# Designs tried in a protein design run: peptides against a protein of PDB entry 6B4J. Part 78

Target 1, 315 residues: chain A of PDB entry 6B4J
Amino acid sequence: DITMQWYQQLQDASMQCVLTFEGLTNSKDSQAKKIKMDLQKAATIPVSQISTIAGSKLKEIFDKIHSLLSGKPVQSGGRSVSVTLNPQGLDFVQYKLAEKFVKQGEEEVASHHEAAFPIAVVASGIWELHPRVGDLILAHLHKKCPYSVPFYPTFKEGMALEDYQRMLGYQVKDSKVEQQDNFLKRMSGMIRLYAAIIQLRWPYGNRQEIHPHGLNHGWRWLAQILNMEPLSDVTATLLFDFLEVCGNALMKQYQVQFWKMLILIKEDYFPRIEAITSSGQMGSFIRLKQFLEKCLQHKDIPVPKGFLTSSFWRS

## One batch from the design tools (peptide; aimed at target 1 L264)

Design b1_p30_1_s1 (made by RFdiffusion4, then SolubleMPNN; from b1_p30_1, 15 letters changed)
Fold by OpenDDE base, seed 3:
Order: structure tokens, then C-alpha cells, then sequence
Structure b1_p30_1_s1 (fold): chain B 315 residues (1-315), chain A 30 residues (1-30)
């Protein structure tokens, strides 16, 4: 499978990245430890500060991240921090930055869906300037949420149940598996973030360039989902999340083909979801149903709540 | 890169599969 090969290579590249900065992460030297912590903060704090408050603030955050990745000194925690402080600094920062973007998906976006857009536009803009960060975002995202590829991890002979659960995206702590509702919430957040990334461009960049990971990947995702058997509760949840966030953008780009696809989902794929949906999982099912019916009836997909408007960028 | 080539191939394949699936579905509705 071509997609699985791509996925594996992506994960291998991510693992290789970790190995490249192992010296920094495992150093017992006090100065190296300090540098590591400073770089980690410099990479992650700006991402945590992303909000829907003002476009000007978002630009400041973007500029800070870009400056850091460009080898320029930035102020973090009252200190001047630069990736040049250590030979492995850039790789470390790129990795931690990418990790943090995905973490904001599983935490912030999971709780506040509208947060997907400001996070995504920064991520997209940084990706455009720093492709390696984009690759690492995908690596982290797909590892935490295999459904974003999409694929369903399979249990292999000799595998521990806990390891299988982790492969499925569940958190397992102290031999306790994450509750299904929390799992789905995190997966939803990551899918929503992804759906936002693939449609957004940083407005202050060269918008004439092709999106580094654009809506064609959204179309691919849908195509692959539709070729897979639905997974109980997961498929209904994530398909809704994806379409709610990027359905309007896909509609605009693919037009007639989009609507044909949506009809196919409603008439052909949705019954397959229904067939595997238990009475306790009706919430996600009903939500998807209502969304599809409404969109088809009105021949429109609404602009998602939190979508960044021109007025946002003037603030 | 090899990964980029795989990505492009995956995109092309998915696009084709979607198109074929849609065509098939439309034919069934006629």
C-alpha cells in the first residue's frame, strides 16, 4: 500500500530526527540542559499563546516562531534564545514545535473547536517556510491519530493489548485505558486541526505558491475513508468533524464532484456506518446524519465557526 | 524524494479511485 509506505517513511524520518538531537536531550551537562529547556520553551510557548483574539497578535507569534527557526535570537522567559546555541538545536526545535502544534489539536481544539483555525493558519504558514516542520507535524499527527492517514491499526500476534490500544490512539496510563469519550474528543481535535491546516494559507506569505499540504489531501482522505469499512463510533465522529471544518472549502474547490461525493456518503456509506452503530453510539451517528441531511437539503455547507475573516486580520 | 513521490502517487491514486467510485455510483442511480 502506497499510503502505508509513505506513512512508514514519514515515521522513520521523525525517528531519525529524534536520534539527531539525542545528544542534546540526553546530555548531563548543566549548560546543555539549560539550552534544551530554553529551546523547548521558545518552541512551545508561542504556540500555546495562539488565540482568536487579534490578527496582530497572531502575526507576532508567527514572526517569533519563524525567527527562531531561521536561526535568529528570540526572547523567551527573559532570555535570548537561539537554535545556534547547540548544533542540534534546530532539529530539536522543529521537532518540539511540530509536536506542540499537534498537542494543541488534541487538547485545545478538542475542547474549543474554533481554536483550530488560528492554530492551523500559523502551522500552515510555518510549514510553507519550513517544510521539515510540516513533515514532523504530519508524523506526530498520524502517529497519535492513525485515522488522519487514514488507516486502522491491526492487532498482531504477540502484541500486548496495551500496545495495540496505544497504536489505536488511546492513552494508557498505569494499565488503565483512556475512556472512549476522551479518546474521541482528542481524535476530533486532531482531525479538526488537520482539516483546518489543509485549507488555510498564511495571509502574509506568498499566496501564489502551492499549498504545501492542501485540499487535495482532504479529497484523498475522504476517498480513502470511503474505501474503508467504518469503525464503530470513530468513523461517524471523525467524518463529521472533517466535513464540518473543511466541507465548505472542499465544496468550493471540487464543486459538482463534492456534492456527488456527499450524496455517495449519505446513500451508500452512511448505511454501512449505521449497521455497526450500537444504541450507545447513536450520538455521533445522529450528528453526522443531521449534518449530511441539512447540507444536501440546502445544497450548502456552512462556513465553520471560528473561520478567520478579513476583519480578524485587521484587528 | 522517495517520500514525495509516494505522496504524489497516493494522491493520484485516491483521486482516480474517487472519480471511478463517483461514476459508478451515478450509473447506479440512473
Amino acid sequence: as target 1 above (315 residues)
Amino acid sequence: SERQALEEQALAQAEKEMEEKLKEFEKKKE
Scores: peptide ipSAE 0.613, ipTM 0.945, DockQ to the pose 0.642
OpenDDE base, seeds 1, 2, 4, 5: peptide ipSAE 0.610, 0.601, 0.607, 0.604; ipTM 0.945, 0.942, 0.943, 0.943

Design b1_p30_1_s2 (made by RFdiffusion4, then SolubleMPNN; from b1_p30_1, 11 letters changed)
Fold by OpenDDE base, seed 4:
Structure b1_p30_1_s2 (fold): chain B 315 residues (1-315), chain A 30 residues (1-30)
Amino acid sequence: as target 1 above (315 residues)
Amino acid sequence: SEREKLEEEALKKAKEEMEKKLKEFEEKKE
């Protein structure tokens, strides 16, 4: 399968990246440890500061991240930090930055859906300037949320149950598997972040260039989902999340084809979801149903809550 | 790169599959 080959190569590249900075991460030298910690903070703190408050603040955060990735010194924790402090510094920072973006999807977006947009626009802008960061974002995202590829991990003979649960995206701590509601919440956050990334461009960049990972990937995701058997609770949840965040953008891009697809979902695919939905999973099912019915009735997909407007960028 | 080639191929295939699925769905309704 072409998609699985692509996924595997992506994961291999991510693993190779980890190996490239192993010297920095495993060093027992006090100075190296200090550099590692400084670089880690410099990479991750700006991402955690992303908010919906003001466009000017978002620009400052973007500029700081870009400066760091460009080999320029940045202030972090009262110290001047640069990736040039260690030969493995750039690879380490790129990896940790990408990891942090996905973590914000997993945590912040999961709890506050509107946070997807400011995080995504920064991620998209950084990806445009630093393609390796984008690849690493995808690697982290797809590993934590295989449904973002999409594929359903399969249980293999001889596999431990815990390993299978982890492959499915569950967190397993002290032999206890994550609760289903928490699992779905995290998956939702990551899907929403992904759906936001593929439609957003950094407004202060060169918009004449093609989006590094644009809406065509959204169309691909839908095509693949529709060719897969639905998974109980997961498919209804994530399909809703995806369409709520990027449905409006897809509608504008694909127009008539989008509406044909939406009708196909309602008339052909949705009954298949219903058939596997238990009484305890009605929440996600009902949300998807209501969304599809509303959109088809009104012949419109609403702009998602939290979408960044011109007024945001003037603040 | 090889990965970029795979990505482009995957995109192309998915687009074609969607178009086919939509066409078949419409034909079924006629």
Scores: peptide ipSAE 0.607, ipTM 0.943, DockQ to the pose 0.658
OpenDDE base, seeds 1, 2, 3, 5: peptide ipSAE 0.588, 0.596, 0.596, 0.590; ipTM 0.938, 0.941, 0.941, 0.939

Design b1_p30_1_s3 (made by RFdiffusion4, then SolubleMPNN; from b1_p30_1, 14 letters changed)
Fold by OpenDDE base, seed 5:
Structure b1_p30_1_s3 (fold): chain B 315 residues (1-315), chain A 30 residues (1-30)
Amino acid sequence: as target 1 above (315 residues)
Amino acid sequence: SERRRLEELALEKAKKEFEEKLKEFEEKKA
């Protein structure tokens, strides 16, 4: 399968990146350890500072991340930090930065859906300037959330159950698998972040360039989801999350084709979701149903809550 | 890159498959 080959190559590239900076990560030298810690903080702290409060603050964060990735010194933890401090510094920072973006989807966006937009716009802008960071974002995202590809991992002969659960995206700690609600919450956060990334452009960048991973990937995602048998609770949850975040953008981009897709979802695909939905999973199902019905009735997809407006960028 | 090529192929395939599915759906509805 072409998609699986693409996915595997992406994971291989991510793995190769890890191997590239292994010298930095495994060093027992005190100075190397210090550099590693400083670089890790410089890469991750700015991402954690992303908020919905002010556009000016986002610009500062973006500029700091971009400066770091550009080999310029940045202030982090009261120290001047640069990727030039170690030959493997850039690869390490790119990897950790990408990992952190996905983690913010998994944690922050999962808990606060509106946080998807400020995180995504920074991620998109950085991706535009630093394509390797974008590839690593996808690698981390798709590994943690295979449904973002989408595909359903299969159990293979001889595989441990825990490993299969991890492949499905579950966290397994001390032989305890994550509860379904927490799992879905994390998956939702990552899907919402992805849906935001593919539609947002950094407003201070070169808008004449094509989005490095734009709405065409959103269209692909929907198309592929619709060609897959629904998974209990997962499909209803993530389809809603995706459409709520990027449905308006897809509507504007694809117009009549989008509405045809939405009708297909409602009339053909939704009954398949219903058929596999248990009484205990009706929440996600009902939410998707209500969303689809409302959108079709009003012939409009609302702008998602938390979408960044012109007023945000003037703040 | 090979990966970009695969990505483009995946996009094209998904688009085609959706168009086919949509056609089948419209034919069933008619």
Scores: peptide ipSAE 0.555, ipTM 0.931, DockQ to the pose 0.753
OpenDDE base, seeds 1, 2, 3, 4: peptide ipSAE 0.548, 0.541, 0.544, 0.550; ipTM 0.929, 0.928, 0.928, 0.930

Design b1_p30_1_s4 (made by RFdiffusion4, then SolubleMPNN; from b1_p30_1, 16 letters changed)
Fold by OpenDDE base, seed 3:
Structure b1_p30_1_s4 (fold): chain B 315 residues (1-315), chain A 30 residues (1-30)
Amino acid sequence: as target 1 above (315 residues)
Amino acid sequence: SARRELEEQALKEAEERFNKKLEEFEKKKE
């Protein structure tokens, strides 16, 4: 499978990145430890500061992240920090930054869906200027949420149940598996973030350039999902999340083909989802059904709540 | 890069499969 090969290559690249900065992460030297912590904070704190409040603040955050990745000194925690402080500093910062973007998907976006858009536009803009960060975002995203590829991990003979659960994206702590509702909430956040990234461009960049990971990947994701057997509560939940966030953009891009796809989902794919949906899981199914019926009836998908407007960028 | 080529191939394959599925679905509606 070509998609699985691509996935594996991304994971391998991510693993190689970790190996490249192992000297920094495993150092017992006090100065190296200090540099590591300063770089980690410089990479992650700006991402945590992303908000829906003002476009000007978002630009400041973007500029700070870009400056850091460009080898320029930035102020963090009252200190001047630069990736040039250590030969492995850039690789480490790129990895931690990408990890943090995905973490904001599984935490912040999971709890506040509107947060997807400001996070995604920064991520998209940084990806445009720093392709390696984009690759690492995908690597982290796909590892935590295999459904973002999409694929369903399979149980292999001799595998421990806990390891299989982790492969499926569940958190397992002290031999306790994450509750299904929390799992789905985290997966939803990551899918929503991804759906936002593929449609958004940083407004202060060169918009004439091709999006580094654009809506064609969204179309591919839908195509692949529809070619797979549904997975109970997961497929219905994530399909809704994806379409709610990027359905309007896909509609504008693919027009007639998009509507044919929605009809296919309603008439052909829904029965397959229903057949594997238990009575306790009907909530996600019903939500998806109602969404699609409304969209087909009105021949429109609404702009998602929290979508960044021109007024946001003037603030 | 080899990875980018693989990504492009994955996109194309998925689109082709989907187009076939749509065609089959439309024929069933006739």
Scores: peptide ipSAE 0.438, ipTM 0.898, DockQ to the pose 0.740
OpenDDE base, seeds 1, 2, 4, 5: peptide ipSAE 0.422, 0.416, 0.418, 0.425; ipTM 0.893, 0.890, 0.889, 0.892

Design b1_p30_2 (made by RFdiffusion4)
Pose (drawn by RFdiffusion4):
Structure b1_p30_2 (pose): chain A 315 residues (1-315), chain P 30 residues (1-30)
Amino acid sequence: as target 1 above (315 residues)
Amino acid sequence: SSEAVEWLEEQEEEVAQAPPAPPLPLPVPP
């Protein structure tokens, strides 16, 4: 409940932001759409540019967003644009910027696991300089993936199925329901991004402040889901690609206490899945063991493939 | 199984009361 109450605080807080700019979106004038068009454009593209080439150019995207959010003018395609054009634009750009980070994790990180880090450092950095943006990221991240909270949505009695599948985060239309394969990845990429943000810190600017969403939330996440019964395919999958990404940072921070948590799922939580999962979906549960059987005996959890090296930062 | 669940809940509460843990250190270019 402490979590579910905190879960609602962010959600209805985001709905307050959906209404604070109400009128900027619900506007049909020519100029009214041009403004809504140029802001969302110059605010959601720099996030899409976030690449793995170098941290040198990764700063440009960070600065371009910091200037845009802080009110300074920003060079866009054609003429320069700024938030000072409209008082509602700031509380609007912060909304669309937040959704893009989760969206970039939704599509890109799901397919390319290594792009989770170059995106997360810009997000973990922008979260420091502007905390308001972070709560909005925790808002969108939580609804599109309630498994990141983590809370498994229970079945409410007397309701149709297509109503329930939407609550689980499946993308559904009038007649189309998102397959399970093309769904499981959209959740992986989201919590792989979440598992990266909590362990990374923006290096530049020399800030003595603290990480806005500390690695502590990584411990609670593993603990909060390992104390409840696992879902068949969702848990064994999400439990793996979270440890692969953030298992190295947690091992260093909570040295022995983290290992105790691992020798638990080995002998106490693995059986909790072998019966729950049918023979047609053991694929996820198998990767989870192949991951731990090594890590437990190697006394090490490999650094996540795609971690930003020193060469990446200087270069 | 129950003892492992209680241990997890205790550790979750202790971590909830602890100050924010630091992130991994990253190199800063000159």

Design b1_p30_2_s1 (made by RFdiffusion4, then SolubleMPNN; from b1_p30_2, 11 letters changed)
Fold by OpenDDE base, seed 5:
Structure b1_p30_2_s1 (fold): chain B 315 residues (1-315), chain A 30 residues (1-30)
Amino acid sequence: as target 1 above (315 residues)
Amino acid sequence: MEESRKWLLEWMEEVSAAPPAPPLELPVPP
């Protein structure tokens, strides 16, 4: 399976990255520990400052992240910080930055769906300039949300139940598995962030270049989802999240082909979701149903709430 | 299961391989 090969390649690259900066992360030296913490803060704090408030502030954050990745000194916590402070500094920062983008999907976007767009446009713009950050974003995303690949992890003989639950994307702490609603909330946030990344370009970049991970990957994601048997509650939830965020963009890009796909979802795939949906899981199913029916009736996919407008970039 | 929907995947992959339409015009900063 080419999708699983791609998944494994990204995971291997991510693991290799961790090994590359192991000297920095495992150092007992006080100065190395200080550098590590300063680099980690410099990489992650700007991402946490991303908001829906003003385009000018978003540009400042982007410029700071790009400067850091470019080997320029940046101010962080009242200190001048540069990836040149350690030979492994760049790899470490790229990894931590990518991890932080995915965490913002998992935490911030999960709670505030509109936050997907400002985070995604920064992530997309950074990915365009720093392809390795993009690959690491995918690696982190795929590890936390296998449904973003997509694949459904299978139980293997000899596997512990907790390890299987973690592979499915559940948090397991003190032998307690995460509640389904919290799990789906986190998965939703990550899928919404991904759906935003694949459609957004940084407006101050070179728009003549092809998007490094564009809507064609969104179409591929849909193809893979529709070729899989649905997973109870998960498939209905994430298919809705994906289509709500990037359905308008896919409609504009693929036009008649998008509508053919949407009809196939409604007429062929939706009954398969219904067949596995229990009475306690009807919420996600009903949301998807209502969305599909509304879109087909109106022959339009609405622009998602929180989509960045010209007025945002003038602020 | 994969075989029954193989036609859908192949069709969607064919569509995805088509040249991307021009990127969705993000608002140009003034």
Scores: peptide ipSAE 0.112, ipTM 0.674, DockQ to the pose 0.439
OpenDDE base, seeds 1, 2, 3, 4: peptide ipSAE 0.038, 0.030, 0.055, 0.054; ipTM 0.588, 0.577, 0.636, 0.604

Design b1_p30_2_s2 (made by RFdiffusion4, then SolubleMPNN; from b1_p30_2, 11 letters changed)
Fold by OpenDDE base, seed 1:
Structure b1_p30_2_s2 (fold): chain B 315 residues (1-315), chain A 30 residues (1-30)
Amino acid sequence: as target 1 above (315 residues)
Amino acid sequence: MEESRKWLLEWMEQVAAAPPAPPLELPVPP
């Protein structure tokens, strides 16, 4: 399976990255610990500062992240910080930055869907300039949300139930599995962030270049989902989240072919979702149904709420 | 259903391999 090979390659690259900075992370030296903490803060704080407030502020954040990744000193916590402070500094920062972007999907976007767009446009722009950060974003995303690949992890003989639950993307703390609603909320946030990344480009970059991970990956994701048996509640939830965020972009890109796909979803795939949907899970099902019916009736996919406008970039 | 799924996959792969339409008019900053 080509998709599973791609998944494994990204996971292997991520694991290799962790091994490359192991010396920095495992050091008992006080100075190395200080450098690690400074680099971690320099990588993650700017991402946490991303907001929908002003395009100018978003540009400052982007420039700071790019400067850090370029080996330039940046101000963080009142100190000058550079990846050159340690030979493993760049690999560590790239990994932690990518992890933080995915975490913003998992936490911020999960709670505030409109936050997907400013986070995604920065992530896309950084990915364009720093491809390794993009690969690490995918690796972190795929590990936390296997449905973003997509695949459904299988239970293996001798596997602990908790480990299987973690593979499915559930958080397990103190032998307690995460509640389904919280799980779906986190998965939704990550899928929405991904759907935003694949359609957005940093407006101050070289727009003549091809998007490093564009809408063709969105089309592929849909193709893979439609070729899988639906998972109860999960498929209806994530398919809605994906189409709500990037459906307008896919419609514009693929035109008539997009509408053929949407009809196939409604006529062929939707009955399969219905067949596995219990009475207690009708919320996600009904939401997807209403979305599909509305889009087909109006022959339009609305621009998602929170989409960045020209006025945002002038602010 | 299985034949329909196979056809759908093949069709979607063909569409994905087609040259992308011109980039979506993202709002250009001034």
Scores: peptide ipSAE 0.267, ipTM 0.740, DockQ to the pose 0.476
OpenDDE base, seeds 2, 3, 4, 5: peptide ipSAE 0.059, 0.057, 0.092, 0.096; ipTM 0.609, 0.636, 0.671, 0.678

Design b1_p30_2_s3 (made by RFdiffusion4, then SolubleMPNN; from b1_p30_2, 11 letters changed)
Fold by OpenDDE base, seed 2:
Structure b1_p30_2_s3 (fold): chain B 315 residues (1-315), chain A 30 residues (1-30)
Amino acid sequence: as target 1 above (315 residues)
Amino acid sequence: MKENIEWLKKWMEEVSKAPPAPPLELPVPP
């Protein structure tokens, strides 16, 4: 399976990245520990500062992240910090930055869906300039949310139930699996972030360049989902999240082909979701139903709430 | 309509296996 090969390649690259900076992460030296902490803060704090407040502030955050990745010194925690402070500094920062973007999907976007857009436009712009950060974003995303690939992890003989639950994307703490609502909330945040990344370009970049991971990957994702058996509650939830965030962009890009796909979802795939939906899961099902019916009736997909306008970039 | 759906399903299967290329124009089913 080409999709599984791609998944594995990204996981292997991510694992290799961890090995490259192991000396920095495992060092007992006081100076190395300080450098590690300063680099970790420099990589992650700017991402946590991303907000919907002003386009000017978003540009400042982008410029700071790009400067750090370019080997330039940046101010962090009242100190000048550079990836040149350690030979493994760049690899460490790229990994931690990518991890933090995915974590903002899992936490911030999960709680505030509109936060997907400012996070995604920064992530897309950084990915355009730093392809390795993009690959690491995918690796972290795929590991936390296999539905972003998409694939459904299979239980193997001799596997511990907890390990299978973790492979499915569940958090397991003290032998307790997270509740389904919390799981779906985190998965929704990550899918919404992904759906925003594939459609957004940094407005101050070279717009003549091809998007490094564009809407063609959105079409592929939908095609792959439609070729998989639906999962109870999961498929209805994530298909809605994806279409709500990137459906307008897909409609504009693929036009008649998008509408053919949407009809296929409504007429062929949606009944298969219905057949596996229990009475306790009707919320996600009804939400998807209403969305599909409204879009087909109006022959339009609405622009998602929180989409960045020209007025945002002038602020 | 049904014949169009089965054709669309096959096309989506092909697209899912391809590298993420722009969707080939769905050949208009004959």
Scores: peptide ipSAE 0.143, ipTM 0.740, DockQ to the pose 0.116
OpenDDE base, seeds 1, 3, 4, 5: peptide ipSAE 0.027, 0.088, 0.028, 0.026; ipTM 0.640, 0.647, 0.654, 0.633; seed 3 fails the geometry check

Design b1_p30_2_s4 (made by RFdiffusion4, then SolubleMPNN; from b1_p30_2, 13 letters changed)
Fold by OpenDDE base, seed 3:
Structure b1_p30_2_s4 (fold): chain B 315 residues (1-315), chain A 30 residues (1-30)
Amino acid sequence: as target 1 above (315 residues)
Amino acid sequence: MEENRKWLLEWQQQVSAAPPAPPLELPVPP
């Protein structure tokens, strides 16, 4: 399975990355600990500062992240911080930065769907300049949200239930599994972030270059989802989230082919979702239904709320 | 334990009862 091979390759690369900076992370030396903390803050704080407020602020954040990844000193916490402070500094920063982008999907986008776009455009622009960060974003995303691959993790004999639940993307704390609504909220945030990344280009980069992980991956994702059996609540939720965020972009890019896919979703796949949807789980199903019906009726997919306009970049 | 087992069984039923949908070879448009 090509999809599973890709998944595994990204996970292996992520694991290898962790091993490469293990000396920094496990160091008992006070200076190394300080460097680690400074690098972690320098990597993650700018991402947490991403907002929908102004394009100029987004550019400042981007420039800071790019400078850090380029080995330039940046100001963080009142100190000059550089990845050159430790031989493992770059790998550590790339990993933590990628982790933080996915975490913003999981937390910020989950709560505020419009936040997907400013986070995604920065992530896309950084990915274009730093491909390893992009691979690590995918690795973190796939691990937290296997539905972003997409695949459904299988229970293996001898596996602990909690470990299986974690593989499925659930948080398990104190032997208690996360509530379904919270799980779906987090998964939605990550899928929305992903759907935004694949369609957005950093406006101050070299736009003549091909997107490192563009809309073709959106098409692939949809195709793969449609080739899988639906999961109760999960499929209806995430398919809606994905289409709401990137459906307009896919429509513009793939035109008639996208409409064929949308018809296929409505006519062939939607009944399969219905068949596994209980009366108590109709919310996501109904939302997807209404979305598909509206889009097909109007022959249009609306631009998602929060999409960054030219006016945003002039602010 | 029993609630978790029920949850697992319900989840597995949802995942396993899904016959592999025939590959909709939707070629990635260029």
Scores: peptide ipSAE 0.059, ipTM 0.660, DockQ to the pose 0.027
OpenDDE base, seeds 1, 2, 4, 5: peptide ipSAE 0.021, 0.032, 0.028, 0.022; ipTM 0.592, 0.632, 0.589, 0.585; seeds 2, 4, 5 fail the geometry check

Design b1_p30_3 (made by RFdiffusion4)
Pose (drawn by RFdiffusion4):
Structure b1_p30_3 (pose): chain A 315 residues (1-315), chain P 30 residues (1-30)
Amino acid sequence: as target 1 above (315 residues)
Amino acid sequence: SPPEFELTEPTEEEKEAVEKANEALESVAE
């Protein structure tokens, strides 16, 4: 409940932001759409440019967003644009910027697990400079993936199925329901991004402040799920690609206490899945063991493939 | 720092909720 109450605080806080700019979106004038068009454009593209080539150019995207959010003019395609054009634009750009980070994790990181870090550092950096943007990120990240909260949505009695599948985060239309395969990844990429944001810190600017969403939330996440009964395919999958990404940072921080948590899921939580999962979906539960049988005996959890090296920063 | 972690046993209501959720997932897999 402490979590579910905190879960609602962010959600209805985001709905307040959906209404604070109400009128900028619900506007049909020519100029009214041009403004709505140029802001969302110059605010959601720099996030799409976030690459793995170098941290040298990764700063441009960070500065371009800091200037845009802080009110300064930003060079866009054609003429320069700024938020000073409209008072509602700031509380609007912060909304669309937040969704893009989760969205970049939704599509890109789900397919390419390594791009989670170059995106997360810009987000973990922008979260420091502008805390308001972070709560909005925790807002969208939580609804599109309630498994990141983490809370498994329970079945409310007397309701149709297609109503329930939407609550689980499946993308559904009039007649189409998102397959399970093309769904499981969209959740993986989301918590792989979440598992990266909590362990990374923007290096530049020399800030003595603290990480806005500390690695503490990584511990509670593993603990909050491992105390409740696992879902068949969702848990064994999400439990793996979270440890592969943030298992190295947690091992250093909570040295022995983290290892105790691992020798638990080895002998207490693994049996909690072998019966729950049918023979047709043991694929996830198998990767989870192949991951731990090594890590437990190697006394090490490999650094996540795709971590930003020193070479990436200088270069 | 957090206290040491220990596992707890699932409740009967959680078992029922998990069974219903797994049935919804199996329907999507089919």

